# Ledger of designs, part 282: peptides against a protein of PDB entry 5JXT

Target 1, 319 residues: chain A of PDB entry 5JXT
Amino acid sequence: SLLPKKEINVYIGMSEMQVKWYQKILEKDIDAVNGAGGKRESKTRLLNIVMQLRKCCNHPYLFEGAEPGPPYTTDEHLIYNAGKMVVLDKLLKRIQKQGSRVLIFSQMSRLLDILEDYCVFRGYKYCRIDGSTAHEDRIAAIDEYNKPGSDKFIFLLTTRAGGLGINLTTADIVILYDSDWNPQADLQAMDRAHRIGQTKQVVVYRFVTDNAIEEKVLERAAQKLRLDQLVIQQGRAQVAAKAAANKDELLSMIQHGAEKVFQTKGAFGTMAEKGSQLDDDDIDAILQAGETRTKELNARYEKLGIDDLQKFTSESAYE

## One batch from the design tools (peptide; made by RFdiffusion4, then SolubleMPNN)

Design b2_p30_1_s4 (from b2_p30_1, 15 letters changed)
Fold by OpenDDE base, seed 2:
Structure b2_p30_1_s4 (fold): chain B 319 residues (1-319), chain A 30 residues (1-30)
Amino acid sequence: as target 1 above (319 residues)
Amino acid sequence: SRAERERERREQKRENLEELKKKKEEEELK
């Protein structure tokens, strides 16, 4: 029988460079962040801020002029300038040592470009699929990854491209480098490894930047997923949980952790203490803390009824 | 375009990285 998947949220502090860029994004639109624009601030402007903050949480090199140089090189700076890369780098070594194979999902094809440079830098053999990959090239990449005795350790995918019904049960580890606004897209990505034909325990690591907008993206996705599950179980018409965040919800998400980010000099959490010098004990501590916070997050939403979850999608804009 | 310049830069970084790896492998074999 297929074993239930284990999902662990991995809460990761920002690097010093990420904090500096996160501050710059907020400062550029400070009137919108403070709600001073009132009714005049467009939903489009807030969505743009959210998108820039999510880019920052992924990697600062997604911004023009962020990459150090000239000369432009691929080196350790690619890793230590992003908290998620520091954790990924240590986690992949462990995964490889265990004889596991890994799917890495992102919403951003430009992040997959950075992850390819990382794979080449570390000597990891990989496959890649995104939204621009031709159908024939997708088949070839899947077949190359799934073949018996494949030397491909990593599969890099955009979450949407991974949703296309492909079978990747030759991998047992899934890393969600970022989250989709639609929790069903992430579930569909996990189901590429967690399907009939899987022989191992599937483990999903969801990377979440701590004290940043990604915590609110995660909370909103968890609320929506629970609501969708309860609606299906009760046979009620899909209350179209407003698929798009309202203006006030977007503003609250942007404001989350912003004050602490402005007050911070340097990196956050374990990134401030150890930076790129994480050991195996540090990774174990991060994973254990993540497992605890994941259980707490799930327990908050399991107690809520449909009516409470519908209200919470409106009230979580004020706390 | 910006996208073309970013791609060209990335391709050049890859070529340089592959050349550096080959040189290291050749030095370890000597």
Scores: peptide ipSAE 0.353, ipTM 0.816, DockQ to the pose 0.378
Fold by OpenDDE base, seed 4:
Structure b2_p30_1_s4 (fold): chain B 319 residues (1-319), chain A 30 residues (1-30)
Amino acid sequence: as target 1 above (319 residues)
Amino acid sequence: SRAERERERREQKRENLEELKKKKEEEELK
């Protein structure tokens, strides 16, 4: 029988470089961030800030002039300059030692380029599929990954390309490097490994940058998922959940953690204490804390009715 | 273009990484 998937949010501190770039993004549009732009501030400007902050949470090298060089090199700096890469690097060693195989999903093909360079640097055998991958190359990559005795440890996918009904039940670990605004896209990605033919316990690790915009992206996605479930269960007509974030919601998401980011000199959390020197005990602590926070997050939304879930209350985060 | 500069950086990193791997393989054979 297919075992239920285990989902764990992995809350990760920003590196010093991520903090500096996060500050720079906020400072560039400080009037927008403070809500001082009034009626003139376009929803488009806020969406652009959100996109830049999400890039920062993924990797600072997604910005022009952030990568050290020339000469440009692939080295340990690729890892220690991004909190998610530090955790990923330790987690992949553990996953490999356990004899597991892993799907890594991102929304950003440019992040898959960084992950590809990382795989080559660490000597991990991998496959890749994104939105630009030809149909034949996609079939070949899936077959190469799924073949008996495949040496491919990692499959790199964009979340949307992974959603295309493919079977990857030869993997038992799923890493969501970032979260989709649509929780159904992430579920569809998980269901590539969590499907008929899976023989192992599927574990999903969702990376979330702590004290940053990604916490609010996750909360919004969880809220939407619960609302969609309740609407289906109650048979109530299309209460069109306002699927698009409003201006005030986007502003609240941008403001989340911004003050603490401005006050921070250096890195956040375990990244400040240990940086790239995370050991197995540090990873266990991060995973345990993540499991606790995941249970708490789910328990908050399970108690809410449709009317409560339709109100995007920024206030429920301050209680 | 930005895309061209990104491609050039990726190419340079790949070349450097291939050279480092060759040097390591040559050192392991000695």
Scores: peptide ipSAE 0.346, ipTM 0.815, DockQ to the pose 0.581
Fold by OpenDDE base, seed 5:
Structure b2_p30_1_s4 (fold): chain B 319 residues (1-319), chain A 30 residues (1-30)
Amino acid sequence: as target 1 above (319 residues)
Amino acid sequence: SRAERERERREQKRENLEELKKKKEEEELK
């Protein structure tokens, strides 16, 4: 029988470089961030800010002029300049040591480019599929990864490319490096490993930048998923969860943690204390804290009815 | 384009990294 998947949100502090770039993004549009644009502020502008903040949470090198150089090199700075990379680097060593194989999903093909450079730097053998990968090359990459005795440790995928019904049950670990706005896309990605033919316990690590916009992206996705489940269960087809955030929701998401980011000198949390020197005990502490917060998050939404979930989308716009 | 320049830079970094790895492997075999 297929074992239930274990899902853990991994809450990760920003690196010093991420904090600086996060501040810079907010400062560039400070009037919009403060709500000073009023009724004239475009939803498009807020969506652009959200997208820049999400890029920052993934990796600062997604911005022009962020990468150190010239000369441009692949080195340890690729890791320590992004909190998610620091955690990923330690986690992958553990995953490899236990004889597991891993799928890494992202929304951003440009982040997969960084992850390829990382894989080459660390000597990890990998496959890659994104939205631009030809159909034949996708089949070849899947077959190469799934073959008995495959030396490919990592599969790098965009979440959408992973959604194409492929079977990757030869992996037992899933890392969601970022989250989709649609929680069903992330579930579809997990279901590439968590499917008939899987023989191991599937573990899903969802990376979430702590004290940043990604917490609100996660909360919104969890709320939407619960609402969708309850609507299906109750046969109330009319409660199409408004898929698109309103302006006030987007503003609240942008403002989340912004004050603390502006007050922060250096990195956040464990990244401030240890940075690239995170040990195995620090990783265990992050995973344990993440498991606790994941249970608390799930328990919060499990207690809510349809009417409460609909109201909470409105109240979270005022806090 | 910006995307082309980013790709070219990435390709150059990869080539340099592969050359550095080969040199290290050759030094470890001596």
Scores: peptide ipSAE 0.360, ipTM 0.821, DockQ to the pose 0.378
Fold by OpenDDE base, seed 1:
Structure b2_p30_1_s4 (fold): chain B 319 residues (1-319), chain A 30 residues (1-30)
Amino acid sequence: as target 1 above (319 residues)
Amino acid sequence: SRAERERERREQKRENLEELKKKKEEEELK
């Protein structure tokens, strides 16, 4: 029988470089961040801020002029300048030692480019599929990865490209490097490994930048998923789950953690304490804390009714 | 374009990584 997926949110602090870039993004549009634009602030401007903050949470090198150089090199700075990369680097070593194989999903093909450079730098053998990959090349990459005795450890995928009904049951670990706004897209990605033919316990690690916009992206996605489930169960007409966040929701998401980010000198959390020098005990602590927070988050949304879940209130998850 | 410069920079870094990897493999085989 297929074992149920184990899903763990992995809450990760920003690196010093991420904090600096996050501050810079907020400062550039400070009037919009403070809500001073009011009704005049365009939804497009807020969406652009959200997109830049999400890029920062993924990797600062997604910004022009962020990468050290010239000369431009791939080195340890690729890892220590992004909290998610520090955790990923330690987690992948553990996963490999356990004889597991891993799917890594992102919304951003440009992040997959950074992850390719990382894989080459660490000597990890990988496959890649994104939205631009030709159909024949997708088949070839899947077949190469799924081959008995394949030496390919990592499969890099964009979440949407991974959603295309492919079977990757030869992997037992799924890393969501970032989250889709649609929780169904992430579920579809996980179900590439968690499908008939899987023989191992599938574990899903969802990376979430702590004290940043990604916590609110996660909360909104969890809320939407619960709402979708309740609507299906109650047979209520799809209350058109307002597909796009409104201006006030976007503003609230942008403001989340902003004050702490402005007050922070250096990195956040475990990244401030240890930086890239995380050991196995630190990873275990991060995973255990993540498992606890994941259970708490799920328990909060399980108690909410449809009417409560239709209102995005930052406070409703804590009442 | 910005995209072309970013691509060229990435290509140069990748070539440099492959060369460094090859040199390490050659040193480990000696």
Scores: peptide ipSAE 0.347, ipTM 0.821, DockQ to the pose 0.411

Design b2_p30_2_s1 (from b2_p30_2, 13 letters changed)
Fold by OpenDDE base, seed 1:
Formats: C-alpha cells, sequence, structure tokens
Structure b2_p30_2_s1 (fold): chain B 319 residues (1-319), chain A 30 residues (1-30)
C-alpha cells in the first residue's frame, strides 16, 4: 500500500545578502509599497515587486551584479548568501546518509542553473529537466535517474515541467525550493514521487522564506487549495474564478514583514545566529518548528467554509 | 569571455522567465 506523503513547511530566515537585496527592492518602489499610489497603482507594478521579492527569497544571485566577481568562481558564497541554500546543503547531506534520493523543484529554471553549480561544487550527481528540455532528453534524463543502481542522487526540475505525468518513484524525498501560485502545480510535482510503485515513505519539504512575501504566497496557495476542494465538493465551479489576487491583496503580500526587514541589520533568525554553521540539531529544530507551523496552518484552513474563504483577506488569517 | 557569455545567457533566460511569470500572474489575476 502507498503510504500517505508527509508534508513539512521549512521556514528559513534570509541571509544578510538577501535582507540587503529585499530592502533595495522595497526602497526602489517605496511609494507603491506604502500604498501611496492607491487605486491608481497598476496591478502590473505590484506584480513586478512580488516577482522581484520572490527572486530574492530564492537566491540573491538572480539579480544582475549580485554575484561576487570577477572572477566569477563557485565557492561557499553560493551557499551562505541564500538561507534556502544553507538549509538545502545540510538537508541533502542528511538525505544522502539515509540512502534516500531527492527531487528538487523550482518555478525558476535560472535557480536550477544555480543548483547545478552547487551540485558540481559539492560533487552531487544529478539529472535536470525544465521547460526548454527536448522531449527525447527528458526521457533520457528520467531513464538515467530511474535505472536500477543509478548514481544520480538529485533530480532538478521546474515544477511545471515535472508536472507532465512522469514517474520518479525511485526518489522518496521531494524539496519544493519555492511554491507555485497554483497549489495544484506543486501537488502534481510531488505526485511524481508519491505514486504507484513507490516503496518508501515520501517526505515533502516546502521551503518558505520566513518573515517575507513567501509566507503570504503559501497562505494564498493554501486558501486557493481549500477553496478548490470545497468547490469540487459543492459543485460550485464559478467560485474558484474569484481567487485572483486583487491590488489590495498584492499590496498586503508585499508589505508582509517589510517593516522588520527594514529594521534588520544582518541576517534573520537562525541565519543570524549560525549562518552556514548550522549543525544537525539546528536542522532538527528548524524541521520541528516547521512541522508545528504546518499543522497550525492546515488546522486554520480545514475549519473554513466557502463563505469564509470568499471574504478571506490575507490579514484575517491571524484572527 | 565564456564566463561573461554564460552570465549574459543566464540574465536573458531570467528576464524571459520573469516576463512569462508576470504574464501568467496577470492572466491569473484578470
Amino acid sequence: as target 1 above (319 residues)
Amino acid sequence: DEEEKRLKERKEKLEKEDEEELKRLLEEAE
């Protein structure tokens, strides 16, 4: 029998470099961030800010001139300059010691390019598929990963390219490095490992930058997923279409944690205390805190009805 | 420089992904 998947949100503090870039993004559009544009602020401008903040949460080297150089050498800076990379680096070492194999999903193929450089730097053998990968090369990569006795530890995938019905049941760990705005895309991605033919307990780690826009992206995705479930149960297909983020929701998402980011000198949370020197106990603490917050988040949305979710603004999740 | 070319190609790829993501977000938001 297929065991239920275990899903854990892993809440990760920003590195010092991420905080500096997050501040710069907010400062560049400070009038929009403060809501000074009111009804005249374009939805496109707010979505651009959201996109830049999500890039910052993934890795600061997604910005021009952020990578140290010349020379542009891959070194430990690739890891310590992004909170998610620090946690990933420790987590992958643990996963490998357990004899597990891992799928890593991202929305950004440019982030997969950084993860390739990381894999080479750490000596991890990997496969890759993204939206640009030819059909034949996708088949070859899947077959190379799934073959008996494969030495490929990691599979790097864009979430949507990984969604294309492939079977990766030879992996038992899934890392969602970031989240899709559509929670169904993430479900489809994790179901590549959590499928008929899986013999192990599938564990899904969802990375979420703490005190940043990604918490609100996660909340919105959870709201949408709950709404979709209730709409399917009640046969009310028309209700799902109203889940489009309005300008006020986008503004609230951008503002989330912004004040604390502006007040912060250096890194956040465990990244400020330990940086790249996280040990196994620090990882266990992060995972345990994440498991608790995941249960709390799920318990919040499981109690909500359709009428509650239709009125739900990102602010009401905390009442 | 091959490294400068690689960085440029990575930038162009990122810009394209940003445009595609923005387009999707706009379509999902209409």
Scores: peptide ipSAE 0.169, ipTM 0.750, DockQ to the pose 0.501
Fold by OpenDDE base, seed 2:
Structure b2_p30_2_s1 (fold): chain B 319 residues (1-319), chain A 30 residues (1-30)
Amino acid sequence: as target 1 above (319 residues)
Amino acid sequence: DEEEKRLKERKEKLEKEDEEELKRLLEEAE
């Protein structure tokens, strides 16, 4: 029988470079971040800020002129300049050592380019599929990954391209490097490994930048997912329409952690304490803390009714 | 109920529009 998937949110501090770029993004649109534009701020402007902050949480090299160079060389700087890469680099060594195979999902094809450079630099054999991958090349990549005795360790996928009904049950680990705005897309992605034909316990690691926009993206996704479950259970389709991000919600999400980011001169959390020098005990501590916070998050939403969830989407706009 | 169906369709449309807008913004930034 298929075992239930284990989902763990992995809360990761920003690197010093990410903090600097996060500050720069907020400063560029400070009037919008402070709500000074009021009702006149376009939803598109706020969504653009959210997008730039999410890029920063993924990797600072997603910005023009962020990569150190010339010379532009792939080296350890690709890892230590992004908190998620530091954790990924240690986690992949552990995953490989245990004889597991891994799917890595992102929203951003440009992040997959960075992950390809990383795979080449570390000597990891990989497959890739994104939204631009031709149908024939997609089939070839899936077949190459799934073949008996495949030497491909990693499959890099955009979340939406990976959601298209493919079977990847030859992997048992799923890393969501970022989250989709729709939690159903992430579920569809992890269900590529968590499907009939899986023989191992599927473990899903969801990377979440701590004290940043991604915590609010995660909370919103959890609220929406719980609301969808309650609507299905109660047969009340009417209630779920209020889950669209309004301008005030987007503004609150942008403001989350911004003050603490402005006060910070270095990296955050474990990235400030250890940087790229994480050991196996540090990874275990991050995973244990993540498992605890994941249980607390789930327990918070499991107790909420439909009316409570509708208020939360309104109250998080006033705090 | 026809009204429940219409509200579900409106939800799915609003969610899809927000996702498509974010996707367009992401694709424009890629």
Scores: peptide ipSAE 0.031, ipTM 0.484, DockQ to the pose 0.020
Fold by OpenDDE base, seed 4:
Structure b2_p30_2_s1 (fold): chain B 319 residues (1-319), chain A 30 residues (1-30)
Amino acid sequence: as target 1 above (319 residues)
Amino acid sequence: DEEEKRLKERKEKLEKEDEEELKRLLEEAE
C-alpha cells in the first residue's frame, strides 16, 4: 500500500539582500502599503506588490540590477543571497546522502533558470520541465529521469507543468520552493511522486519565507483547502465562499511582517545568526520547528467549520 | 554583448510570466 505523504512547512528567514529588496518593494508603493490610497487603490496594484514580494522571497536575482556583475558568474553569492537557497543547498546534500531523489517545484520558470545555474555550479545532474517545454522533450526528460539507474538526482518543474498527468514515482522527496495560490495545484504536483508505483515514504518540504507575504499565502491556501474539503463533505456546492482575495485581505497580506522588515538592518532568524554557514544541526532545528508549526497550522484549520472559515478574515487568526 | 542579451531575454521572460500570473490572479479574483 502507498504510505501517506509527510508534509513539512520549512520556515526560512530572508537573507540581508532579500530584506533590502523587500524594503525597496514596499517603499516604492508605501502609500498603497499604508492603505493611504483608500477605496481607490486598485486590486491590480496590490496584486502587483504581492507578486513582487513573492519574487523577493524566492530570489533577489529575479530583479533587474540585483545580480552582481559584470562578469555575470555563478558563485556562492547565488546561494547566500537567498535564504531558500541556503536551506536548499544543505537539504539537497542530506537528501543525496540518503539515496533519495528530489522533485523541485516553482511557479516561476525564471527561478528554475537560477536553479539550473545552481545545479551546474554544485555538479547536480538534473532534468527540467516548464510551460514552454515541447511535448517530445517532456517525454524524453521524464524517461531520462525515471530510467533504472538514472544519474539524474533533481527534477526541476514549474508546478502547473509538473502537475499534468506525469509519473515521477522514482523520486521520494518533493520540494515546493514556492506555493500556488490554488492549493490543488500543489497537491497535484505532490501526486507526481505520491502515486501508485511509489515504494518509499514521500516527504514534501514546502519552503515558506518567515515574517513575509508567503506565510499569508500559505494560510490562505490552507483556508481554501479546508473550505473545499468541507464543501465536498456537506454536498453544498453553493457555499463557494468568495475565495477571491479582497483588497483588505491583500493589504493585510502585504503588511504582514512589513514593520519588522523596515526595522531590520540585516538578515532574519538563523540567516542572521549563521548566514550561509548552516550546519546539520541548524537544518534539523529548522525542520523540527517547521514540523511543529505545520502541526499547529493544520490543527487550527481542522477545528474550523464552513461558517468560521467564511468569516475568517486574516484578523481572526490571532484570537 | 551576449551577456546583456541573455539578461534582457531573462527580464522579458520574467515580465511576461508576471503579466500572465497577474492576469490569472485577476481572473480567479472576479
Scores: peptide ipSAE 0.095, ipTM 0.703, DockQ to the pose 0.502
Fold by OpenDDE base, seed 5:
Structure b2_p30_2_s1 (fold): chain B 319 residues (1-319), chain A 30 residues (1-30)
Amino acid sequence: as target 1 above (319 residues)
Amino acid sequence: DEEEKRLKERKEKLEKEDEEELKRLLEEAE
């Protein structure tokens, strides 16, 4: 029988470089971030800020002029300049030692380009699929990954391209490097490994930048998923339409952690204490803390009814 | 310079992805 998947949110501090770029993004649009635009502030401007903050949470080299050079060489700086890469680098070593195989999903194909450079630098054999991958090349990559005795350890996928009906049950670990705004897209990605034909316990690691916008993206996604489940259970089709973030919700998401980011001169949390020198005990502590926070998050939303979830979306807009 | 060309192509790809993501976020927010 297929074992239930284990899902763990992995809360990761920003590197010093990410903090500097996060500050720079907020400062560029400080009037919008402070709500000074009021009714005149466009939803498009707020969504642009959200998008740039999500890029920063993924990797600072997603910005022009952020990568150190010339010469533009792949080195340890690719890892230590992004908190998610530091954790990924340690986690992949553990996963490989366990004889597991891993799917890594992202929303950003440019992040997959960084992960390819990382795979080459570490000597990891990989496959890749994104939205630009031709149908024939997609089939070839899946077959190469799934073949008996495949030496391909990692599959790099964009969440949407990887969600399209493919079978990857030869992997037992899923890393969501970032989250989709639609929680169903992430579930569809997990279901590439967690389906009929899987023989192992599937473990899903969801990377979440701590004290940043990604915590609010995760909360909103969890709220939406719970609402969708309750609507299906209660047969009330009318509630599904209101899942669009309003301006006040977007502003609250942008403001989340911003004060602490402005007060911080270095990295956050375990990234400030250890940086790239994270050991196996530090990773175990991060995973244990993440498992606890994941249980707390789930327990919060499991208790909420449809009316509570609708109020929570309205109250978070007025606080 | 081949390196400058690679950097330009990476920039253009990123700008296109940002535009497509913004469009999706707007469509999901309507």
Scores: peptide ipSAE 0.169, ipTM 0.742, DockQ to the pose 0.570

